# Peptides against a protein of PDB entry 3HUF, part 34

Target 1, 320 residues: chain A of PDB entry 3HUF
Amino acid sequence: MWIIEAEGDILKGKSRILFPGTYIVGRNVSDDSSHIQVISKSISKRHARFTILTPSEKDYFTGGPCEFEVKDLDTKFGTKVNEKVVGQNGDSYKEKDLKIQLGKCPFTINAYWRSMCIQFDNPEMLSQWASNLNLLGIPTGLRDSDATTHFVMNRQAGSSITVGTMYAFLKKTVIIDDSYLQYLSTVKESVIEDASLMPDALECFKNIIKNNDQFPSSPEDCINSLEGFSCAMLNTSSESHHLLELLGLRISTFMSLGDIDKELISKTDFVVLNNAVYDSEKISFPEGIFCLTIEQLWKIIIERNSRELISKEIERLKYA

## One batch from the design tools (peptide; made by RFdiffusion4, then SolubleMPNN)

Design b2_p30_6_s3 (from b2_p30_6, 15 letters changed)
Fold by OpenDDE base, seed 4:
Structure b2_p30_6_s3 (fold): chain B 320 residues (1-320), chain A 30 residues (1-30)
Amino acid sequence: as target 1 above (320 residues)
Amino acid sequence: AEEELKKEKEEEEKKKKEEEKKKEEEEKKK
C-alpha cells in the first residue's frame, strides 16, 4: 500500500494510507477519501492531483507499487517528484519512494510503498476477495511468488492443510484467514488519518497456529529437519519441490513410477507422491520402497523426533 | 507570502539541526 508522510507539520504530523483512487491535494481542501489537506502558505488552494491505480498482475510477482500518477493543477510554481518537474499532462511513477514537492514549500511529502501481497490457496476465495483487496492497493494471486507477504488459508473443518499452506508457513509467510480479510476491509475509512491503525496480521497468524495442531511452533522447527535424507518425487509441483528443499532433502525427480529402477532405489530413502498417484497406484508400488504423500510426510515433520520417525519407517520397509 | 515562506524555511533548518543532533547523540552512545 502507499503511505504518505511529510516533513514539518504540513500533513499535521500524521501518516496516511493512499488507496487506489484520485486525490485532490491542496491547502484549501478537507481531508476525506478524495482530498488531502496540506498546511503550507506556499501551496495552492488546489495544487495537485494524485491518482493511484489498482495493482497489476506483475505487481503480484514483483511486490512493486501501484502506479502513482501526479498532475499539477496549473499552479504558479508547479510540482516536483524526486527533484524532477512534473510534466503538464502529469507523470506516472513506479518507484517505491517518492519525494513530492508542492510549489516552493520547503517541506516535502514522502510517499513510500509498504509491500503487502496476498496469495490465495483457493480460487473461489480469490474470486471473492480480489476486487476488495485490489481497491486497497493489495496485489493478489494464486501462484507462488517471492513477493508474497500473506497467505490465505482455506478453513475447511477437519481437512489436512494443503501443500500451499505448508510451503507458505515454511517460507515465513504470514498465514491469514477470511476473518482478517474482513477486518482489513473495515478499517479503510479509519486509516485515512492514521496509517498505524492498520490491523496486525501477526495476531491472526498466532491464533491460527495456536488453534491448529497441524502446525509446528515455528518454521525453524521444520527447516532442514531432514538434512542428509534423499527423496524421489514425481515432477508435478514446483511448490512441492520447494517445500522438500526447505526440509533439507536431496531431491531426485522421475516422470512415472515405472522409472523407479534399482539405481534410484539405492540412492533414495523414500518416494514422495501426490494424492492422486498414491491412491491410484498404491497396489503397484515397487517392493522395498517407502512411498508416502506430502501430507503424510508433513505429519512426520511436525513431530519433534521427525528424523527418528522417518528412519524407523525407512528401515521397516527395507527389511520387509 | 514571502515572510511566511521565510518562516517555513527557518523551521525546516531548525528541524534538520535537531535531527542531526539526535543522530550525533545516538552515535556517541554506541
Scores: peptide ipSAE 0.027, ipTM 0.486, DockQ to the pose 0.046
Fold by OpenDDE base, seed 3:
Structure b2_p30_6_s3 (fold): chain B 320 residues (1-320), chain A 30 residues (1-30)
Amino acid sequence: as target 1 above (320 residues)
Amino acid sequence: AEEELKKEKEEEEKKKKEEEKKKEEEEKKK
């Protein structure tokens, strides 16, 4: 989201979130959803127009800011952004930091991009929330992104967490639920005067982790916890592969259970299968290799003695 | 009105210079 602050008292010492939309900026406007009052006698009554665009699909992958358009409203001394005079037709900016000088005002408005990018695990939840979140200037998507700051889990009591949720946790993304999204939707008016009133996602995350025994105490408890072990996996999911990498596993990939030869078995400690293959082919598993699902692996990984538990399961199958 | 606006701009610039000097003095005291 865009946040504006100003030097001196020209914004009354307050920070403000700028959601996607159009703002008239000037001395003789009243603060509301479409106006920004700036207190300086050096600033025109109506000085500039700020237009914040909704996030693009590219912004979801890059963590880039919503496009910030500035137009001078035919003022005597113009408007500058990052010491450059704004063009007659207005200019658009994609920099994360903007120093906006209105006329000859000695104090600048500082606009900065606070990165917030929300990944959804479920397409139905994305479809429900994407429009509202985009109107807050928050990029949203389903696919893994290095720009992802938050991950929405579906709050189903008694269901196992998904691979996406497991991976989001290990990536140190802030896991949130629908309750946080609801809360975000309510603060839009209150943050006009004080950007600090934006709800803290970390509190929501702490509550999720505290109330769900499927999470370890920290990502650090699981990251590289299986260093030195080797696995083979069916090449079905990028998130599954990245999850196993974060566990410190050496990973071999195969396309079918028929590709699991004696050579692969000799080099791997266990095979990771998706639920569909695991359930359909339980009877046809190769002898002498430990096969498990990612969900079964996760149940071992969250234990304090995960390495001992995995070693014991590998040994049990070698002697069976 | 134009002379008052000019005086107030000069006062605003003076206030900025005083705040900048105060910050520089606070940074020199660290």
Scores: peptide ipSAE 0.026, ipTM 0.491, DockQ to the pose 0.058; fails the geometry check
Fold by OpenDDE base, seed 2:
Structure b2_p30_6_s3 (fold): chain B 320 residues (1-320), chain A 30 residues (1-30)
Amino acid sequence: as target 1 above (320 residues)
Amino acid sequence: AEEELKKEKEEEEKKKKEEEKKKEEEEKKK
């Protein structure tokens, strides 16, 4: 989201979030959803127009800012952004930091981009929330991104956490829920005057971890916890592969259960299957190898003695 | 009106220099 601050109390010592939309900036306007009052005699009554666009799809993958357009409203001394005079038709900016000088005012409005990109675990939740979040200047999507800062966990009561949630956790993404999104949707008016009123997602995350026994205390408890073990997996999802890599596993890939030969069994401690294959093929599992789902593996790795537990399960099947 | 605007600019420039000095002093204390 865009946040503005200013020197010399020209913004009354307040920080303000600028959501996507249009703002008239000047000395003789009243602060509201479409106006920014700036207190200086060097500034015109109506000095500039700020226009912030909604996030693009590219912004979700890059963590780049919503496009920031500045137009001078035919003022005597113009407007500058980053020491450059704004053109007559207005100029658009994609820099994360903007120094906006209004006329000959010695004090600058500083605009900075606070990165927030929300990944959703399911398309239904994305469909429900994307419009509202985009109107807050928050990029949203379903796919993993290096720019992803937050991950929406779907609260299905009594279900195991998804692979996406597991991976988001290990990647140190802030996991949030629908309650946080609801709260976030209500703050739009209150944060106009005080950007500090923005909800802390880290508090939501801490509460999710604390109240769900399917999470370890930290990602560090699971990262490389299975170092030295080897697994084979069906070549399905990139997230599943990356999850197993973060556990410190050596990973072999196969296309079908029929590809699991004696050589692969000799080099592999266990086989990781998706739920569909696990449930359909239970009767046809290769003899002498431990087959489990990612969700079953997760239940082992969150335990304090995960290495001992996995070793015992591997041994039980070698001697059976 | 022009002299008042000139005086205000000089006062605003003085305040800016004082704020910049305070920021530089706060950054030097970190």
Scores: peptide ipSAE 0.025, ipTM 0.501, DockQ to the pose 0.051
Fold by OpenDDE base, seed 5:
Structure b2_p30_6_s3 (fold): chain B 320 residues (1-320), chain A 30 residues (1-30)
Amino acid sequence: as target 1 above (320 residues)
Amino acid sequence: AEEELKKEKEEEEKKKKEEEKKKEEEEKKK
């Protein structure tokens, strides 16, 4: 989201969130959803127009800001952004930091981009929330992205957390739920005057983790916890592969259970399967190796003695 | 009106320089 602050108390010492929309900026406007009052005699009654666009699909992957348009409203002394005079038709900016100078005011409005990018695990929840979150200037999507700051866990996803949630946790994404999204949707009016009134996602996350025994105490407890072990996996999802990699596993990939030969078994400690293959093919598992699902593996890795538990399962089947 | 605007700018610019100095002193104390 865009946040503005200013020097010399020209914004009354307040930090303000700018959501996508159009704002008239000037001395003789009242602060509301479409106006920004600036307190200086050097600023015109109506000085500039700020227009913040909704996030693009690209912004979800880059964590880039919503496009910020500035237009001078035919003022005597113009408007500058980053020491450059705004053109007559207005200019658009994608920089994360903007120093906005209104006329001859000695104090600048500082606009900065606070990255907030929300990944969804469930397409139905994305469909429900994307429009509202985009109107807050928050990029949203389903696919993994290095720019993601938050991950929406579906509380209705049954008794087990999804692979997406597991991976989001290990990559240190702040896990949130629908209750946080509801709260975000209601704060739009209150944050006009004070950006600090944004709900704390870390508090939501702490509450989720505290109330769910399927999470370890920290990602660090699981990262590289299985270093030195080797697994084979069915080439299914990128998130599954990345999850196993974060555990420190050496990973071999196969396309079918028939591709698991004696050579692969000799180099592999265990086989990771998706639920569908595990349930359908449980009678046809290779001899001399144990197969498990990612969910079964997760239940082991969240334990303090995960390495001992895995070693015991490997030994049980090598000597059976 | 122009002279009053000039005086206010000089006062605003003085305040800005004082705030910048205070920030630089706070950054030097960290």
Scores: peptide ipSAE 0.026, ipTM 0.498, DockQ to the pose 0.051

Design b2_p30_6_s4 (from b2_p30_6, 15 letters changed)
Fold by OpenDDE base, seed 4:
Structure b2_p30_6_s4 (fold): chain B 320 residues (1-320), chain A 30 residues (1-30)
Amino acid sequence: as target 1 above (320 residues)
Amino acid sequence: AKEELEKEKEEKEKKEKKEKEEEEKKKKEE
């Protein structure tokens, strides 16, 4: 989201979130959803227009800012952004930090981008929330992204957490739910005057983890917990691969169960399968190999003695 | 209008000077 603050008291010492939309900036406007009052006699009554666009798909992958347009409203001394005079037709900016100078005012408005990027595990939830979140200047998507700051867990009562949720947890993404998204949507008007009134997602996350036994206490409890073990996986999911890497596993990939030869067996401690292959091919598993799903592996990983548990299971099947 | 612009400039210069003095103090305490 875009946040503005200013030097001196020209913004009354307050920080403000700028959601996507259009703002008239000047000395003689009243602060509301479309106006920013700036307190200086060097600033015109109506000085500039700020226009913040909704996030692009690219912004979801990069964590880049919503486009910030600045137009001078035909003022005597113009407007500058990052020491450059704004053109007569206005200019657009994608920099994360904007130093905005209105006329001859010695104090600048500092606009900075606070990265917030929400990944969804479920396309139906994305479809429900994307419009509202985009109107907050929050990029949203389904695919894994290095820019992801938050992950929406689908709460299905009694279901195992998804691979996406497991991976989001291990990569230290803040896991949130629909209750947080609802709360985030309600604060829009209250944060106009004070950007610090944004809800803390970490409280929501702590409550999710505390109330769900499928999570360890921290990502650090699982990261590299299987260092020194080797697995083979079907080349089907990038998220699954990255999850296994974060566990410290050496990973081999195969295209079919028929590619699991004696050589692969000799180098591999266990085989990780997706649920569909595990359920369909369970009868045809190669002898002498421990095959499990990611969800079955996760149930072992969340235990404090995960290394001992996995070792016992490997040994049991080598001597069977 | 000119006198007020000068006051705003003097206030800025005083603030920038204080911030530099605080940064120099932090660097001497490290």
Scores: peptide ipSAE 0.031, ipTM 0.552, DockQ to the pose 0.044
Fold by OpenDDE base, seed 2:
Structure b2_p30_6_s4 (fold): chain B 320 residues (1-320), chain A 30 residues (1-30)
Amino acid sequence: as target 1 above (320 residues)
Amino acid sequence: AKEELEKEKEEKEKKEKKEKEEEEKKKKEE
């Protein structure tokens, strides 16, 4: 989201979030959803127009800012952004930091981009929330991104957490829920005067971890916890592969259960299967190897003695 | 208008000087 602050108390010492939309900036406007009052005698009554675009799909993958357009409203002394005079038709900016000088005012408005990109675990939740979040200047998507800062966990009561949630947790993404999104949707008016009123997602995350026994205390408890073990998996999702890598596993890939030969079994401690293959193929599992789902593996790795537990399961099947 | 602009510049210069003095003070306390 864009946040503005200013030198010399020209914004009355307040920080303000600028959501996607159009703002008239000047000395003789009243602060509202479409106006920014700036207190200086060197600033025109109506000085500039700020236009913030909704996030693009590219912004979700890059963590880049919503496009910030500045137009001078035919003022005597113009407007500058980053020491450059704004053109007559307006100029657009994608820099994360903007120094906006209005006319001859010695005090600058500083605009900065606070990165927030929300990944959703399911398309239904994305469809429900994307419009509202985009109107807050928050990029949203389903795919993993290096720019992802937050991950929306779907609260299905009594279900195991998804692989996406597991991976988001290990990647140190802030996991949030629908309650946080609801709260976030209500703050739009209150944060006009005080950007500090933006909800803390870390509090939501801490509460999710605390209240769900499917999470360890920290990602560090699971990262490299299975170092030295080896697994084989179906070449399915990149996310599942990255999850197993973060556990410190050596990973072999196979295309079918028929590719699990004696050589692979000799080099592999266990086989990781997706739920569909696990449920359909239970009767045809290779002898002498431990087969489990990612969700079953997760239940082992969240335990304090995960290495001992996995070793015992491997041994039970080698001597069976 | 000219006097008001000079006053705003003097207020900026005073603020920048104070901020520099505070930053130099912090660097001496480290």
Scores: peptide ipSAE 0.031, ipTM 0.536, DockQ to the pose 0.048
Fold by OpenDDE base, seed 5:
Structure b2_p30_6_s4 (fold): chain B 320 residues (1-320), chain A 30 residues (1-30)
Amino acid sequence: as target 1 above (320 residues)
Amino acid sequence: AKEELEKEKEEKEKKEKKEKEEEEKKKKEE
C-alpha cells in the first residue's frame, strides 16, 4: 500500500494510507476518501491530483507499487516528484519512494510503498476477496511468488493444513485467515487519518499458530531437519518440491510408480506420494521402501525427534 | 506570502540541523 507522510507537519504529523483512487491535494480541501489536506500557505487551494491505480497482475510477482499518477492543477509554481517537474498532462511513477514537492513549499510529502502481497491457497477465496483487496492496493494471486508477504489459510480445509500452508509457513510468509481479511476490509475509513490503525497481521498469525497443533513452534525447527536423507517424489506440484527441498532432502523425481526400480530404491530412503496416488496405489507400492504422503511426512517433521522417527520407519522396512 | 515562505524555510533548516546533530551524537555514543 502507499503511505504518505510529510516534513514540517504539513500533514498534521500523521501518516496516511492511500488506497487506489483519486485524491485532490491542497490547502483548502478537507481530508476524506478523495482529498488530502496540506497545511502550508505556499500550497495552492487545490494544488495537485494524485491517482493511484489498482495493482496489476505483474505487481503480485514483483511486489511493485500500484502506479502513482501525479497531475499539477495548473498551479503557479507547479509540482515536482523526485526533483523533476511534473509534466502538463501529469506523470506516472512506479518508484517505491516519491518525494513530492508542492509549489514553493519547503517541506515535501514523502510517499513510500509498504509491500503487502497476499497469496491464496483456495481459488474460491481468491475469487471472493481479490476485488476488495485490489481496491486496497493489495496484489493477490494463487501461485507462489517471492513477493508474497501473506498467505490465506482456508479454515475449512479439514483437520490437516495444506501443502501450500506448510510451504508458506516454512518460507516465513505471514499466515492469515478470513477473519483478518474481514477486518482489513472494514478499516478503510479509519486509516484515512492514521496508517497505524492497520490491523496487525502478526497477531493474527500468532493466534493461528497457537491454536493449531499442526504447526511447529518456528520454521527454523523444520528447515534442513531432514538433511542427509533422500526421497523420491511423483512430479506433481512445485510447492511440494520446494517444501521437500526446504526440509534439506535430496529429491529424485519419477512419473509413475513403475519407474521406481531397484537402483532408485537403493539411493532413496522413502517415497513421497500425493493423497490420490497413495490411496489408489497402496497395494502396488514397491517392496523394501516406505511410501508416505506429504501430510504424513509433515506430522513427523513437526515433532522434535523427526530424524529419529524417520530413521525408525526406514529401518522397519529395510529389515522387514 | 514571501515572509511566510522564508519562515517555513527557516523552520525546515532548523529541523534538519537538529536531526543531523542528533544523528552525529548517536554516532559518537556508539
Scores: peptide ipSAE 0.031, ipTM 0.532, DockQ to the pose 0.046
Fold by OpenDDE base, seed 1:
Structure b2_p30_6_s4 (fold): chain B 320 residues (1-320), chain A 30 residues (1-30)
Amino acid sequence: as target 1 above (320 residues)
Amino acid sequence: AKEELEKEKEEKEKKEKKEKEEEEKKKKEE
């Protein structure tokens, strides 16, 4: 989201979130959803127009800002952004930090990008929320992204957490739910005067973790917890691979269960399978190797003695 | 308009001077 602040109290000492939309900026406008009052005698009654675009698909993957357009409203002394005069037709900016000078005012408006990118695990929830979140200037998507700051957990009562949720937790993404999204969608009016009134996602996250026994106390309890072990996995989702890497595992990949030969077994402590393969092929598993799903692995990893538990299962099946 | 611009510049210089004086105080208390 874009946040503006200003020097010299020209914004009345307030910070403001700018959502996607158009704003008239000037001395003789009243603060509302489409106007920004700036208190300076050096600023025109109507000085500039700010236009913030909705997020692009690229912004979800890069964590880049919504495009920020500035147009001078034919003022005597013009408008500058980052010491450059705004062109007659307006200019567009993708920099995360903008110093906006209105006319000869010695105080600048500082616009800065607060990164917020929300990944969804469920496509139906993305379809439901994406439009509203994009209207807040929040990029949204389904795929893993290094720019992801928040992850929406799908709460089905009594279901195990998904691989996406496990990975989001281990990569220290703030896990949120639909209740937070609903709250976030209501804040548009309250944050006009004070950007600090933006709801804290960390409180939602703490409540999710505290009330769900499927999470360890911290990501640090699981990161590199399986260092020194080796696994083999089917060429599955990138998230599954990255999850196993964060556990400190050496990973070998195979294309089919038939590719699991004696050489692979000799180098591998256990095989990680997806649920579909595990359920269909459980009768045909190679002898002398421990096969499990990611969800079964996760149940072991969240235990305090995860290394001992895995070692015990490996030894049990080597001598069976 | 000129007098108003000069007054806003003087207010900026006064703020920048106060911020420097506060930073110098912090450095003396360390």
Scores: peptide ipSAE 0.032, ipTM 0.541, DockQ to the pose 0.050

